# Designs tried in a protein design run: peptides against a protein of PDB entry 4Z63. Part 97

Target 1, 334 residues: chain A of PDB entry 4Z63
Amino acid sequence: LCLGMNDLTGNIPEDLFHLKRLNLLGIQENRLSGSLSREIRNLSSLVRLDVSWNLFSGEIPDVFDELPQLKFFLGQTNGFIGGIPKSLANSPSLNLLNLRNNSLSGRLMLNCTAMIALNSLDLGTNRFNGRLPENLPDCKRLKNVNLARNTFHGQVPESFKNFESLSYFSLSNSSLANISSALGILQHCKNLTTLVLTLNFHGEALPDDSSLHFEKLKVLVVANCRLTGSMPRWLSSSNELQLLDLSWNRLTGAIPSWIGDFKALFYLDLSNNSFTGEIPKSLTKLESLTSRNISVNEPSPDFPFFMKRNESARALQYNQIFGFPPTIELGHNN

## One batch from the design tools (peptide; made by RFdiffusion4, then SolubleMPNN)

Design b2_p15_2_s4 (from b2_p15_2, 8 letters changed)
Fold by OpenDDE base, seed 3:
Structure b2_p15_2_s4 (fold): chain B 334 residues (1-334), chain A 15 residues (1-15)
Amino acid sequence: as target 1 above (334 residues)
Amino acid sequence: SSSSWVTTSFSFERP
């Protein structure tokens, strides 16, 4: 049943919960309000539940133990409060959980040992507090993680050295500290291709440690951190780099010539820093920006990328990273 | 997940 993108109001009719053979319920992008009924437990055949972009409020009902086939739960952009219900945090069937842009609070707790199928987790823009859950690496299939815009004070957990499944990670604007530690840990995530750390580490020094290495890194976004230092030499070894945004920092020195050696780099933003010197000639020869036919293996997350240029702007959806317009932005430097 | 000055920020969503 798909009733998304309408002007439906009120609550879900109770009779809908009698549809025991229903596999897909999509009621997204409406004006449905009130609490999400616990009677969803009656939809025992449910595989996909999409209630996103509504006016739901209250706590998410703790009935997911009665939904043994549920693979996809999308509830982004609602008014849900409380935490992740225990049955949801222990779901062995769930592949994707998206609860971005709600009012969920408390310490984020997931039983990763039980959540054996969890591949994608989006809990961005909530009110979770405390520390990042140290047991996330125990979610052995978890590839896509967005925890941006929460209040995860402290540092990236040491346990994330073992986060082998992690491929796409966003922690933008989550009050993180110690970028040196964060990068030192995350470099061990051998499958990490996308790393977004914008609006963290305020005023810290971007480490220029030659021992750091991100072999598979394709996307690095560390904007608006007021980071000091220079272009990090360790980044030059990330030969697959496609997108780099280090804008709105306090980086100094020259833009190094090796920035033009990235065969797949098509999006570069170094604007609003304190870089000096000349624009590297190598930037004019970037293969991805020329007529050269290059083969680039694009990462394909379970979620499309949503790019926001500012908080008030509508997000632009990109299914592929290479869907971004080729860009070189070096404005507002010294 | 960024200030008005940030030119690039990402989130993961399904449409």
Scores: peptide ipSAE 0.030, ipTM 0.717, DockQ to the pose 0.164
Fold by OpenDDE base, seed 2:
Structure b2_p15_2_s4 (fold): chain B 334 residues (1-334), chain A 15 residues (1-15)
Amino acid sequence: as target 1 above (334 residues)
Amino acid sequence: SSSSWVTTSFSFERP
């Protein structure tokens, strides 16, 4: 049953929950309000539940133990409060959980050993607090993790050295501390391609430790952290780099010539730093900007990026990294 | 980006 993208109001009719054979309920992008009924438990055949972009409120009902086929739960952009219900946090069938842009709060707790199918988790823009859950690496299929815009104070857990499945990770604006520890840990994530750490590590030094290495890194965004230091030498070994944003920091020194050696680099933002010296001539030879035929033909991740350019601006969604225009931004240095 | 500040995240919605 697909009723999305209408102007439907009110609550879900109770009789809808009698549809025992329903595999897909999509009622997204409406004006539905009230609580999400616990009678969803009656939809025992449900594979996909999309209630996103509505006006739902209250707590998410703890009925997911009665939904053994549920793979996709999309509830982003609602008014849900409370935590992730226990049955949802223990779901062995769930592949994707998207509860971005709600008012969920408390400690984030997932039983990762039970959530054997979870591959995508988007809990960005909520009110979760405390520390990052140390057991996230136990979610053995978890590739995509957005925990941005929460209050996960402290450091990246040491256990994340074992986060083998992690490919795309955003912790932007989550009150994190100790960038040296974070990078030292996350370098062990051998499948990590996208790392977003914007608006953390306030005033810390960007480590220039030659022992750091991110072999598969394609996207690195560490903007607006007031980071000190220089362009990190360890980054020169990330040969697959496609997007680098270190804007709005306090980085100094020269822009190194190796920045132009990245064959796939099409988006570079080093603006609003304190870089000095000459612009490397190698930047004028970036293959990705001179031709669509780059020597390194690797597929970019195909997931939506959200870019918010200022506090009052609406976040822009880019469904592909290629949605970003080819960019060299070096403005507002010196 | 010509922004005064940047907040970046991503979503994982699938068909």
Scores: peptide ipSAE 0.026, ipTM 0.704, DockQ to the pose 0.242
Fold by OpenDDE base, seed 5:
Structure b2_p15_2_s4 (fold): chain B 334 residues (1-334), chain A 15 residues (1-15)
Amino acid sequence: as target 1 above (334 residues)
Amino acid sequence: SSSSWVTTSFSFERP
């Protein structure tokens, strides 16, 4: 049953929960309100539940132990409060959980040992507090993780050295500290291709430790952190780099010539720093900017990227990383 | 130089 993208109001009719053979319920992008009924437990055949972009409120019902086939739960952009229900946090069937842009609070807790199928987790823009859950690496298939815009004061857990499945990770604007520790830990994530750390580590020094290595890194976004230092030498070994945003920091020194050696680099934003010297000639020879043949077959995150340059700007959505326009932005440097 | 008054948002979303 797909009723998304309408102007439906009120709550889900109770009789709908009698549909025990229903595999897909999509009611996203409406004005549905009230609590999500616990009677959803009666939809025992449910594989996909999409209630995103509504006006739902209250706690998410703790009925997911009665939904053994549920793979996809999308509830982003609602007014849900409380925590992740225990049954949801223990779901062995769940592949994708998106609860971004709600009012969920408390400590983030997932039973990753039980969540054997979890591949994508989006809990961005909530009210989670405390520390990042140390047991996330126990979610052995967890590839996509967005925890941005929560209040995870502290550091990236040491356990994340073992986060082998992690490919796409955003922690932007989560009050994180110690960028040196964070990068030192996350470099051990061998499958990490996308790392977003914008609006953290305020005023810290960007580490220039040549022992750091991100072999598979394609996307690095560490904007608006007031970071000091220079272009980090360790980044030169990330030969697959496609997108680099270090804008709105306090980085100094020259832009190194090796920045033009990245064959796949098509988006570079170093704007609003304190870089000096000349623009490297190598930037004028980037194959990605001269070739019309873009590799279409590169894997992308399960979720699109949203970019907002400033508070007044409209957010831009990119379903694929290659949706970003080829860009070299070096403006507003000294 | 950078300005402290400007905020930047970059995140994963599924509309």
Scores: peptide ipSAE 0.028, ipTM 0.703, DockQ to the pose 0.175
Fold by OpenDDE base, seed 4:
Structure b2_p15_2_s4 (fold): chain B 334 residues (1-334), chain A 15 residues (1-15)
Amino acid sequence: as target 1 above (334 residues)
Amino acid sequence: SSSSWVTTSFSFERP
């Protein structure tokens, strides 16, 4: 049943929950309000539940133990409060959980040993507090993780050295500290291709440790951190780099010539730093910018990027890395 | 043009 993208109001009719054979319920992008009914438990055949972009409030009902086939739960952009229900946090069937842009709070707790199928987690823009959950790497299939814009504090857990499944990770604007530790840990995530750490580590030094290595790194975004230091030499070994944003930091020194050696680099933002010297001539030889056919049919990440140009602007959504326009931004340097 | 920040999230899935 797909009723999304309308102007429906009120709550879900109770009689809808008698549809025991229903596999898909999509009621997204409406004006549905009130609490999400616990009677969802009656939809025992449910595989996909999309209630996103509504006016739902209250706590998410703890009924997911009665939804043994649920693979997809999309509840982003609602008014949900409380935590992740225990049954949801223990769901062995769930592949994707998207609860971005709600008012969920407390410590983020997932029983990752039970959540054996979880591969995508979007909990960005909530009110989760405390530290990052140390057991998140126990979600052995968890590939895509957005935890941006929460009230996490402290450092990236040491346990994340074992986060083998992690490929796409955003922790933007989560009050994280110790970038050296974070990078030192996350380099062990051998499948990590996308790392977004914007608006963290305020005023820290970007480590230039040659021992750091991100083999599969394609996207690195560490903007607006007021980071000091220079262009990190360790980054030169990330031969698959496609997008680099280090804008709005306090980085100094020269832009190194190796920045032009990245064959796949098509988006570079180093603006609003304190770089000096000449623009590397190698940038004019970037193959990705000379051929319009960025026909790299690489599998798109399971998440979009959001770019905010200024504080008053709406974030622009890019569903694919290649949705970013080819860009070299070096403005506002010394 | 410079950006103030970049984050990631999942797309709005539409049928």
Scores: peptide ipSAE 0.029, ipTM 0.712, DockQ to the pose 0.333

Design b2_p15_3_s1 (from b2_p15_3, 4 letters changed)
Fold by OpenDDE base, seed 2:
Structure b2_p15_3_s1 (fold): chain B 334 residues (1-334), chain A 15 residues (1-15)
Amino acid sequence: as target 1 above (334 residues)
Amino acid sequence: KVVFSSGSSWISSVE
């Protein structure tokens, strides 16, 4: 049953929960309000539940043990409070959990040893506090992780050295500290292609350790951190780099010539830094900017990107990396 | 088409 993109108001009719054979319930993009009914437990055949973009409030009901076939739960952009229900945090069937842009709070706890099918987690823009869950690497299929805009004080856990499934990771604006430790840990994530760390590590030095290596890195965003240092030499070994944003930092020195050697680099933003010297001639030879055939069919993260023009402006949403226009931004240096 | 902007923007994953 798909009733999304309407102006439906009130609660879900109770009679809807009598549909025991229902595999898909989509009621997204409405004005549904109140608590999400516990009676969803009666939908024992449910595979996909989408309640996103509504006015739901209260705690998410702890009934997911009665939904053994549930693979997709989308609840982004609601007013949910409390924690992740225990039955949801232990769901062996769940592939995707999206609860972005809610008011969920407390410590983030997932039983990753039980969540054997979880491949995508979006908990961005919530009120989770404490430290990043050390056991996230135990979610052996977890590929896509957005934990941005929460209050995860401290460092990236050492256990993330073993996060082999991790491909897309966003921690933007999560009060993280110690960029040197974070990069030193995350370099061990062999499948990591997208790393977004914007609005963390305030005023720290960007490490220039030649021992750092990110073999499969395609997207690196570390903007608006007030980072000091220079263009990191270790980045020159990331031959698959497509998008680099280091804007709004305090980086100094020259832009190195190797920045033009990235064959797939189509988006470069080094603006609002303190770079000096000449613009490398190699930037004029970037193949990705001269060739029209950018393959649009590359895997992308499940979480959206946002471009902010200023701190007060509404961000523009980009659902795909290739939604960004081919860009070279070197403005506002010195 | 290469776009050159004023460099006043930055990317994040949050609204």
Scores: peptide ipSAE 0.314, ipTM 0.769, DockQ to the pose 0.841
Fold by OpenDDE base, seed 1:
Structure b2_p15_3_s1 (fold): chain B 334 residues (1-334), chain A 15 residues (1-15)
Amino acid sequence: as target 1 above (334 residues)
Amino acid sequence: KVVFSSGSSWISSVE
């Protein structure tokens, strides 16, 4: 049943929960309000539940043990409060959980040993607090993780060295500390292609450790951190780099010539730093900007990117990396 | 086409 993108109001009719053979319930982009009924438990054949972009409130019902076939739960952009229900946090069938832009709170706890099918997790823009869950690497299929804009604190857990499944990771604006430790840990994530760390590590030094290596890194965004230091030499070994945003930091020194050696680099923002010297001539030779159409058919994060002009302005949403125009931004440097 | 912007923006994953 797909009823998305309407002006439906009120609650879900109770009789809908008698549809025991229903595999897909999509009621997204409406004005549905109230609590999400516990009677969803009666939808025992449910594979996909999309209640996103509504006015739902209250706690998410703890009935997911009665939904053994549920693979997709989309509840983004609602007013849900409380935590992740225990049955949801233990779901062996769940592939994708998207609860971004809610009011979920407390410590983030997932039973990753039980969540054997989880491949995508979006909990961005919630009120989770405490530390990052150390057991996330136990979610052996977890590739896409957005935990941005939560009240996390501290450092990236050491256990994330073993996060082999991790491909896309966003921790933007989550009060993280110790960028040196974070990068030192995350470099061990051999499948990591996208790393977004904007609005963290305030005033720290960007490490220039030649021992750091991100082999498969395509997207690195570490903007608006007030980071000190220079362009890190270790980044030159990330030969697959497509998008680099280090804007709104306090980086100094020259822009190195190797920045133009990235064959796939199509978006470069180094603006609002303290870089000095000449613009590298190698930037004029970037293959992606001169001759190559970058393939749009590459795997991308499930979470969107946002281009913000300031913290209060409405951000422009980009659902795909290649939605960004080919860009070189070097403005507001010395 | 190369786009040069004012550098008044940054990328995040946050709305």
Scores: peptide ipSAE 0.326, ipTM 0.780, DockQ to the pose 0.816; fails the geometry check
Fold by OpenDDE base, seed 4:
Structure b2_p15_3_s1 (fold): chain B 334 residues (1-334), chain A 15 residues (1-15)
Amino acid sequence: as target 1 above (334 residues)
Amino acid sequence: KVVFSSGSSWISSVE
């Protein structure tokens, strides 16, 4: 049953929950309000539940133990409060959980040992606090993780060295500290292709440790951190780099010539730093800017990217990396 | 097409 993209108001009729054979319920992009009914437990055949972009409030009902076939739960952009219900945090069937842009709070806790099928997690823009959950690497299929814009103070857990499934990771604007530790840990994520760390590590030094290596890194975004230091030499070994944003930091020194050696680099933003010297001639010879072949089927994060011009302006949303135009931004340097 | 800009924006995963 798909009723999305309408102007439906009120609550879901209780009689709807008598549909025992219903596999898909999509009621997204409406004006449905009130609490999400506990009676969703009666939809025992449910595989996909999409209640996103509504006006739902209250706590998410703790009934997911009665939904043994549920693979997809989409609840982004609602007014949900409280935590992730225990039955949801223990769901062995769930593949994707998207609860981005709610008012969920408390410590983030997932039973990753039980969540054997979880591959995508989007909890960005909530009110989770405390520290990052150390047991996330126990979610052995977890590939896509957005935890941005929460209050996860502290450092990246040491356990994330074992996060082998991790491919796409965003922690933007989560009050994280110790970028050296974070990068030192995350370099062990051998499948990591996208790393977004914008608005963290306030005023820290970007490490230039040549022992750091991100083998599969395609997208690195560490913008607006007021980072000091220079262009990190370790980045030169990330031969698959496609997008680099280090804008709005306090980086100094020259832009190194190796920045033009990336065959796939099509988006470079080093603007609003303190770089000096000449623009490397190698940037004029970037292969991706002269001959770009875009594959529509190239893997991408499930979470969107946002380009923000100022804190008060609405950000532009980009759902795919290749949605960004081929760009070199070097403005506002010394 | 290559775009050269002054870089008045930054990228994040949140609005």
Scores: peptide ipSAE 0.310, ipTM 0.775, DockQ to the pose 0.851
Fold by OpenDDE base, seed 5:
Structure b2_p15_3_s1 (fold): chain B 334 residues (1-334), chain A 15 residues (1-15)
Amino acid sequence: as target 1 above (334 residues)
Amino acid sequence: KVVFSSGSSWISSVE
């Protein structure tokens, strides 16, 4: 049953929960309100539940043990409170969990040893607190992780050295500290292609340790951290780099010539730093900017990117990395 | 086409 993108109001009719053979319930992008009914437990054949972009409130019901076929739960942009219910945190069938932009709170806990099918997790823009869950790498299929805009005080856990499945990771605006430790840990994530760390590590030094290596890194965003230091030499070994945003920091020194050696680099933002010297001539030779043949078929994160022009402006949403125009931003350096 | 702007923006995964 697909009833998304309407102006439906009120609660879900209770009689809908008698549809025991229902595989897909999509009621996204409505004005549905109240609590999500516990009677969802009666939908024993449910594979996909999409209640996103509504006005739901209260706690998410702890009924996911009665939904053995549920692969997709989308509840982003609601008013859900409380934690992730125990049955959801232990779901062996769940592939994708999206609860972005809610009011979920408490310590984030997932039973990753039970969640054997989980490949995408979006819990961005919630009220989770405490530390990042150390057992997250035990989710052996978890590829896409957005935990941005939560209050995860402290450092990236050492256990994330073993996060082999991790490909797309965002921790933007999560009150993280110790960028040197974070990068030192995350470099061990051999499948990591996208790393977004914007609005963390306030006033720290960007490490220039040549021992750091991100083999498959395509997207690095570490904007608006007030980071000190220079353009990091270790980044020159990330030959697949496509997008780099280090804007709104306090980086100094010259823009190195090796920045123009990235064959796939189509988006570069180094604006609002303290870079000096000349613009490297190698930037004029970027193949990605001269040739139309950017392969559009590259995997992108499941979480959206947002471009914010100023603190007060609405952010522009980009669902794909290639949605960004080919850009060189070097403005506001002195 | 290469776009040069004022550099007043930054990217995040958060609105």
Scores: peptide ipSAE 0.306, ipTM 0.772, DockQ to the pose 0.856; fails the geometry check

